# Designs tried in a protein design run: peptides against a protein of PDB entry 5A53. Part 48

Target 1, 230 residues: chain A of PDB entry 5A53
Amino acid sequence: LVENVKQALFIPGQSCNKNLHDIMVDLSALKKPDMKRFNRKNDIHPFEDMSPLEFFSEKNDCSLMVLMTSSKKRKNNMTFIRTFGYKIYDMIELMVADNFKLLSDFKKLTFTVGLKPMFTFQGAAFDTHPVYKQIKSLFLDFFRGESTDLQDVAGLQHVISMTIQGDFQDGEPLPNVLFRVYKLKSYKSDQGGKRLPRIELVEIGPRLDFKIGRIHTPSPDMVTEAHKKP

## One batch from the design tools (peptide)

Design b1_p23_1_s4 (made by RFdiffusion4, then SolubleMPNN; from b1_p23_1, 11 letters changed)
Fold by OpenDDE base, seed 4:
Structure b1_p23_1_s4 (fold): chain B 230 residues (1-230), chain A 23 residues (1-23)
Amino acid sequence: as target 1 above (230 residues)
Amino acid sequence: VELVSSFTKKSKEALEKKLKELE
């Protein structure tokens, strides 16, 4: 089954600044060709009224959206939204820490548009904690591209790494999620008559540390409907 | 497969495991 690649819409909010715009450009470049960007700011407050996002989802045929906003309370905030049937499925605020790096901060490497990333998740909470499970699910949905049965290792060019920044206990603030992107370089090493493939990982950016903000979880009914494969 | 990276040890081990699963 060739699953249709989910399309993403990047939306600058009214409070979108230059840094968020640059982050938006760089992050959206990883989603090409399955990405749209608005050039105009939109006054959207998802946790107050979700209806504008549902409208944009339907109008643009995008099941993924990212709203770029910034305030004193929620600086460099990327609200990630998923829709199902053009209705809000879930939302999560991920605030980018000030230590971010753009693609321009790294050596420009050739990138083939449309190749699938490999994912790595570091931290047990990605499999046990509901918030980190949602983050894992979201980023897999966002960047996995087309599901081809051919795990063509030859088509692997980059790795998206997500790491939970430290351990935490119940009742403690949720640690940041460290987002990193690496290019895979394969070399034929001739070591001792065995041609072992040598793989080098080079960071290509962007580098983003996400602070977790507000979350909207789907209703049990929407979870059931979204998991019904036809 | 030899993996040379600036990855954390945990990230490297996770990636090596996944790469072996692709072989």
Scores: peptide ipSAE 0.019, ipTM 0.558, DockQ to the pose 0.020
Fold by OpenDDE base, seed 2:
Structure b1_p23_1_s4 (fold): chain B 230 residues (1-230), chain A 23 residues (1-23)
Amino acid sequence: as target 1 above (230 residues)
Amino acid sequence: VELVSSFTKKSKEALEKKLKELE
């Protein structure tokens, strides 16, 4: 089954700054060619009114959206939105910590557009906790690309790593999610006369530490509907 | 497949497992 690749729309909010713009550019580079980006700022407040996002989803045929906003309370905020039938399915605010690194901060490596990333998730909560399950689902959905049966290992260029920053208990603030991107380098190592493939992972950026903000979850009816349609 | 990286041991093992599943 070839699933249609979900298209992403990156939207600068009214409060979008240079740092957010740079982050948006770098993160969207991983989604090429399946992304659109607005050049104009849009006054969108998704937790107050979702209708502009639904309109943009439909008009641009994008089931994934990222809204870039910044305030004192929600600095460097990336609101990730998914739609189903051009209606809001879920939303999550992920605020980028000030320690972020751009692609320019790393050694430039050749990148082939359209290659699928491999994912790695570190932290048990990605499988058990509703918020981290949503984050896992979101990032898989965002970057999985075209479902082809031939996952040629030779086509594996990069790994997206997501790590929960430490343990937490119920009622505690949710730890940040550490987003890292690595390029795979294959080496033929002659160790003991056996050519074992060696793979080196080189960080390529961006490096983002996400603080979790507000969340919108779908209605049970929408969940049921979304699972019925492949 | 040997993974050389700054990854945590657990992350390397998980990735090695996934790579083997793709072979």
Scores: peptide ipSAE 0.023, ipTM 0.614, DockQ to the pose 0.021
Fold by OpenDDE base, seed 1:
Structure b1_p23_1_s4 (fold): chain B 230 residues (1-230), chain A 23 residues (1-23)
Amino acid sequence: as target 1 above (230 residues)
Amino acid sequence: VELVSSFTKKSKEALEKKLKELE
């Protein structure tokens, strides 16, 4: 079953700055060709009124949206939105820390557009904690692309790594999520008559440390309806 | 599969496991 690739819409908010624009460009490069970007700023406040996002979802046929905003309270904020039937399913604010790196900060490597990334998740909370489970689900939905049965290791171009920054207890602030992208380089090493594939990982960017902000969770009814569709 | 990377030990082990599952 080839799952239909979800289309993403990147929206600069009214407070979008150059840094957020550059981050948007670099992150969206990983979503090509299944990505649209608005060139104009839009005054959208998704936690106050979701209706404009639902309208954009329908008008652009995009079930994934990213709103780029920045304020003193929510600097370099990427609001990730998913829709189901052009209605808001869930939202999460992920604020990019100031230590971010763009693609231009790394050695330029040849990158083939449209290849499926491999994901790695580091931290038990990705499987147990509701917020981190949502983040895991979101990023898998966002970048997983078409389900091809041909998991040819030779076809693996890149790895997206997501790491929870440290341990935390109940009631403590949620640690940041470290987003990293690596290119896979496969080498045939003949060691001891067994051709063990040697894989080198090279960071290609962008490098983003996400601080978790506000979250909107789906209604139980929407969860049920979303799981009924293959 | 031998992974040579700047990955954390945990990330490396997880990726090595996944790569072995794809073989």
Scores: peptide ipSAE 0.026, ipTM 0.608, DockQ to the pose 0.021
Fold by OpenDDE base, seed 3:
Structure b1_p23_1_s4 (fold): chain B 230 residues (1-230), chain A 23 residues (1-23)
Amino acid sequence: as target 1 above (230 residues)
Amino acid sequence: VELVSSFTKKSKEALEKKLKELE
């Protein structure tokens, strides 16, 4: 069963600023062609009322949403939302640190739109800690694209790397997640020895350090239903 | 480095090997 590619909707909140808009444009470029963006600001407070997001999910046929907001407490906040049957499944706030880099900050490389990225996750907590497990699941779901059985390594263009910034113990603040995007370059090394194609990773952006904010976890019933439907 | 992809097991293993060579 070819699962239909999940569509993403990017929504500027009322407090969306130029920096968040630029981040939205660059991050959403990685989701093309399976992405929509609103041009108008929307006054949405997802942790107070989820109903507007459920409405947008259904109206736009998007099971992935990203709300762009900024405040003194939650600067450069990207709220990632997933829906199941157009109902909220989970949400997570990821605040972009001020050290972000846009695509324009990197050397422009030609890439084919619609090629699936590969993911790398660095940090044991991505497999053990509930919050980081949710982040891992979210980003895999967000950028997974069409499942084709025939995707050879030859079709691999991009690597998305997610790294937990440092170790932490129970009760400590959760470390940031470092989001990096690389393009795979194959060089024929003309250096006189074994012509092993050297693969190099070239950072292409955006570069985002995510601070973890508020989280909404799915109900046990929704988890069960989401796993039953292919 | 755990590589998670929609790629086949064989493709994933080949890529993991290549990425380890870059580390």
Scores: peptide ipSAE 0.018, ipTM 0.597, DockQ to the pose 0.026; fails the geometry check

Design b1_p23_2 (made by RFdiffusion4)
Fold by OpenDDE base, seed 2:
Structure b1_p23_2 (fold): chain B 230 residues (1-230), chain A 23 residues (1-23)
Amino acid sequence: as target 1 above (230 residues)
Amino acid sequence: TEFEKLSEEFNKFRNKYASPVEV
């Protein structure tokens, strides 16, 4: 079963600013061609009323949404939403720290649209902690393209790296997730007969440090339905 | 998933053969 590529809708909220717009443009460029962007601001408060997002999911045929909002409490907030059957499955607020870098801050490298990224996750909590498991699942879902056959490692142009910023204990504030994008450069090592390709990672941006905000978890029923492979 | 397996293999490969470029 070729799972259809999940389409993403980027929605500027009423409080969307220039920085969020620029971040939205750069992050959505990694999701091309499988993304839509609204040009108009929409007054959406997903943790108060989810109905507008469900409506947009259905009308745009997008199972992924990103709402761009900014307030004093939630500066540079990217609310990531997933839907199942056009109903809200889960949501997470990821606030971009002020130290962000745009694609323009890096050396412009040729990028082929539509190639799947590789993912790297650093931090044990990505496999154990419910919130980081959700983040891992979300980003895999978000940038997972078509299940094409074993794409030759040769077709891999970029890596998305997600790192939990430090250790934490129960009851402590959740560390930020460091989002980094690298281009793979394969060098033929001419040294000594075994052409082991040296792969260098070159950061291409954007660089985003995500502070974790509010979370909506799926209902047990929706988890069961979403795991039912057709 | 096959993608996760490939990502893990890539991570193993990276950790073995790619030095993180300290930026």
Scores: peptide ipSAE 0.015, ipTM 0.500, DockQ to the pose 0.022
Fold by OpenDDE base, seed 4:
Structure b1_p23_2 (fold): chain B 230 residues (1-230), chain A 23 residues (1-23)
Amino acid sequence: as target 1 above (230 residues)
Amino acid sequence: TEFEKLSEEFNKFRNKYASPVEV
């Protein structure tokens, strides 16, 4: 069973601004060709009414959605939504800090569209803490391309890095998640007659620091259904 | 640095699974 690549829909909310639009364009470029984007603003409040998102999931055949909103309380907010059977599975608000960098802020490096990224996660909480486990799962689902055989490792051109910004204790505010994208640059190194390929990482953007907001977790029933392999 | 650790992990991964692509 070739698992079909999950399609993403990017939705500008009513409060979407120029910065969020630019972030949306750059982040969606990493999801090409498996991405759709709305050009019109939509008045959607997913934590009040999820029904418009379920409608858009079904009508666009997208199991991934990103809603772009901004307010005084939730500035530069990217709500990431996953659906199962066109019903809301989970949601998380990730607010982009003001220190963000766009693709235009980095050296233009050509990359092949549609190549599967490698992932790296820094911080023990990605494996232990429920919120960071959800973030890890979400980003793996979001940018996980086709289930390619080991032969496609030769085609790996991109690394997506996610880092928890510092340590935290129980009851403390959850640290930000640092999102970084790197391109692999391979060099022929002539070290001692063995041509060991030297690989360098080059940051290509976007650079996003995510503040964690509101979360919707799946019902136990939906978890059971989503884990039922056909 | 975090970047150096990432580069090392990636180099280990590529050396393990990537045949030298003649670019």
Scores: peptide ipSAE 0.015, ipTM 0.438, DockQ to the pose 0.017
Fold by OpenDDE base, seed 5:
Structure b1_p23_2 (fold): chain B 230 residues (1-230), chain A 23 residues (1-23)
Amino acid sequence: as target 1 above (230 residues)
Amino acid sequence: TEFEKLSEEFNKFRNKYASPVEV
């Protein structure tokens, strides 16, 4: 079963600002063509009432949503939501730090739309800690695109790197997740003998440092249902 | 594998450049 490419809906909340809008535009560009954006602000509070998001999931046929909100307590907040059967599966708040960079801050590089990114995760907690496991799962799910065969490695254009910013102990605040996007450049090295294509990575943006906020985890029943292959 | 080589070059690149650019 080739899982259909999950569609993403980007929703500006009532408190969405210019910076969040710009971040939304740039991040959603990596999800093209499998992305919709609302142009109107919506008053949605997903940790108080999830029903508006379930409604939007169903009406737009989007199993991925990103709500853009900002407050003094939760500045530049991107709430990532996944649905299963148009019901909320999980949610996570990822607040973008003020040091963010947009695509316009990097050298303009042409890229093919719809190519699947390669992911790299740095930090053992991505495999062991429940919150970072959810983040890993979310971003893999969000940007997985079409099921690509090994032949698509030859078409590999983008690398998304996610790094946990430092070590942490139990009971400490969770370190930020550093989100970086690179383009692969192949250089024909004409040096004498072995034409090993030198692959260079070039950062293309956006550059986002995510502070972890509130989390909603799925019920055990929903986990079981979501893993049931039809 | 080509993937392993790409991953190694990527890891080298990451180690070189994925340090948070102190802006």
Scores: peptide ipSAE 0.021, ipTM 0.502, DockQ to the pose 0.018
Fold by OpenDDE base, seed 3:
Structure b1_p23_2 (fold): chain B 230 residues (1-230), chain A 23 residues (1-23)
Amino acid sequence: as target 1 above (230 residues)
Amino acid sequence: TEFEKLSEEFNKFRNKYASPVEV
């Protein structure tokens, strides 16, 4: 069964501003062709009422959603939502820090649209801490696309890197997640020995530092249901 | 998932052979 590629819906909230719109455009470009965007603002508060998001999930056949909102408490907030059977599975708020860079801030590199990224995760907490496990799962699910055959690996052009910004102890605020996108450049190593291709990662954008906000975790029942469906 | 496994293997490869370059 070729699992249908998960479609993403980008939703400007009522408080969406120009910066969030630009970030939305650039991040959604990485999800092409499996992306829809709303052109108008929608007054949605997912941690108060999830029903509008479930409705949009079903109406647009999108199992991934990103709500763009901004407030004094939650500036440049991207709420990532996953649905299962058009019901909310999980949610996470990721607030973009003001030091973000857009695709226009980088050298225009040609890349083929629709190629799958590889992921790199830096920080042990991505494998141990429940919040960072959810972030890892979310981004893998968001950009996984169609089933990777060997041809997709051969066509690998870009890498998404996610780094936990620092070490933290229990009870400390969770460090930001540094989101970076790189194009792979292969250079012939002129180093006289084994011609291991030197791979350089050239940043192509966007550059986003995510501050972690509120989280909705799935119920044990929803987890069980999601694992039963291929 | 298969994608997670591939990403983990790529991460190991990247850490060994790839350098991030800011443009």
Scores: peptide ipSAE 0.017, ipTM 0.502, DockQ to the pose 0.022

Design b1_p23_2_s1 (made by RFdiffusion4, then SolubleMPNN; from b1_p23_2, 15 letters changed)
Fold by OpenDDE base, seed 2:
Structure b1_p23_2_s1 (fold): chain B 230 residues (1-230), chain A 23 residues (1-23)
Amino acid sequence: as target 1 above (230 residues)
Amino acid sequence: SEEEELKKKEELEKKKYRKPVKV
């Protein structure tokens, strides 16, 4: 069973600002060619009414959506939405901290569009805690790209690193997730006539620290349906 | 053509079965 590449729709909300727009542009560049963006602001409140998002999912054939909103309570908020059968599966608010860096803040490196990133997850909670499991699932789904059986090491261009910012106990606020993007740069080191391949990780951006906000989780029935193999 | 219908059916199936990644 070869699944189709999940398409992402980036939606500027009514409160979308310049910073969110710039973040949207940079993050969506990593999802090319499997990305659409709206140019117009849309008044969408996904935790009040999900129906507009389901409509956009179906109309645009996008099972991934990112709503860009900003308020005093939820500054630089990226609501990540997944749909299954054009119905809302899950949602998570990820608020970008003010220390963000854009692609323009890094050395411009040429990259091939459409290459699947490798993911690295740092923090035990990505495998144990339901919220961080959802984040891990979301980002893996979001950037999975085309299922090429050959993870040709030659095709490995990008590494996306996601790190939980510190330890936390039960009842404490969930630590931020540090999103970092690296390019694998192969160098031929000429050390003593042996050209050893040296691989370096070069940060390319964007650099985003995500504060976790509101979450919507799927019903058990929807989980069952979404996981059914034909 | 039958081949176009088969391809449409396969595309519809591929769309229907876009599973979330299991973690």
Scores: peptide ipSAE 0.267, ipTM 0.674, DockQ to the pose 0.706
Fold by OpenDDE base, seed 4:
Structure b1_p23_2_s1 (fold): chain B 230 residues (1-230), chain A 23 residues (1-23)
Amino acid sequence: as target 1 above (230 residues)
Amino acid sequence: SEEEELKKKEELEKKKYRKPVKV
């Protein structure tokens, strides 16, 4: 069974500002062609009522959603939502720190639309801690293209790097997740008459530091249903 | 046709079974 590519819907909330709009445009560009955006603001409070998001998931045939909101308590908040059968599976608030960079802040490099990124994860907690496991799962799902058995290495154009910002102990605030995007550049270096392929990573943006906010986790029953093989 | 409805139902089911990535 070839799973169809998950479609993403980007939703401006009522409190969506210019910075969040610009971040939304740039992050959604990495998800093309498998992305939709709303042009109008929507009054959605996903931790108070999830029903509008379930409706939008079904109506737009999108199993991934990103709600853009900003408040004094939750500035530059990107709520990432996954659905299963158009029902909420999980949610996580990721607040973008003020040090963000847009695609316009980097050297414009052409990229082919629809190529699957390679992922790198830095920090042991991505494999052990439940919150960072959810983040890892979410971003792998979000940018997972077609499951072709042909990992054609020739199709590798960009790398998404996710880093946990420092160590932490139990009961401490969870460190930020550093989101970085790099383009692979292949150079033919003439070193000593042998053309060795040199690969260089060039940052292309956006650059986002995510502060972790509120989380909704699936019930054990929803986990079981979502993992059933048809 | 019934065959088009069946295909549409199968496509809808394939869309429901998009598994979250196991980590």
Scores: peptide ipSAE 0.262, ipTM 0.671, DockQ to the pose 0.704
Fold by OpenDDE base, seed 5:
Structure b1_p23_2_s1 (fold): chain B 230 residues (1-230), chain A 23 residues (1-23)
Amino acid sequence: as target 1 above (230 residues)
Amino acid sequence: SEEEELKKKEELEKKKYRKPVKV
């Protein structure tokens, strides 16, 4: 069974500010064409009541959602939500640090819409620690795009890098996740009359440092159901 | 047609069973 491309819905919360709006625009540009955005603010508190998100998932046929909220306790908060069968599967709060950079802060490069990114993950905890495993799963799922067999190196436009910011021990606060986006730029280097293809990574943005907030994990039954082969 | 209904049902099933990426 070939799964359809997961659609993302970006939702401004009631407390959405200009910075979060700009971040939302830039991050959602990487998800085009498989993205919807609400233009109106919605009063949604996903850790208090998940029902509005389930309704939006079903109504918009979006299994991925991002809620944009900001408060004194949770500044620049992006709540990433996944649904399965239009029911909440998991949620994670990722708060954007104030050092963020927008696409406008980088050299404007031409971008082809609809190309799948390559992912790189730096940090062993992405494979071992439950929270970082969820983040890895989420971002892979979010940006998976179409399963085209033709993703030859020639079709690779951009790389998304996710890095855990430092080591941590059990019981310590979870380090931030550094989100970086690079474009692959092919150059013909003229070295000694031989045109060698040189590939360079150019950062294109956005640049986001995510502080981990609250998490909702699926029930064991929901995990089992979501992993069933039809 | 019965074939169009079957295709719609298959598309609906494909939408419901979007698995999370296994890590």
Scores: peptide ipSAE 0.244, ipTM 0.656, DockQ to the pose 0.715
Fold by OpenDDE base, seed 1:
Structure b1_p23_2_s1 (fold): chain B 230 residues (1-230), chain A 23 residues (1-23)
Amino acid sequence: as target 1 above (230 residues)
Amino acid sequence: SEEEELKKKEELEKKKYRKPVKV
């Protein structure tokens, strides 16, 4: 069964600022054409009432949502929401650190819209720790795009790298997740009379360091229903 | 056409089965 591409809805919250708007524009550019953005601020508090997000999921036919909010406690907060059957499946707050870089901070490189990125994950906790497993699942689901059988390396233009910032022990604060986007550039280098294809990774942005906030996990029943094969 | 209705039904079914990525 080939699943249809998941559509993303970007929602500016009431506290959305210019920085979050710019981050929203740049991150959503990686999700084109499978992305919608609201132009108006919406007063949504997903950890208090999820009903408005379920309504927006259904009304816009979007199973992915990103709520952009900012407060003193949760500065530059991107709440990532997934729905199943237009009901909330999971949520995670990812707060963007102040050291962020926009696409405008990098050398403008043309990229083809709609190409599926390759993912790289650095840190053992992405495979063991429940929170980092949720983050890995979320980003793979968010940027999966069309399942083309042609993972032709020749068609691969983008690499998204996600790195856990350092080691941590049980009971310690969860390290940030470093989000980086690279373009693959093929160069023919003449080294010693042999034209070897040289592939270089060039950072294109955005550059985002995510601090982990609040999490909502699905019920076991919802996990079972969401993973049910037809 | 019956073929268009079948395609719409298949697309609706594909929408219901959008699974979270297993890690």
Scores: peptide ipSAE 0.259, ipTM 0.659, DockQ to the pose 0.664

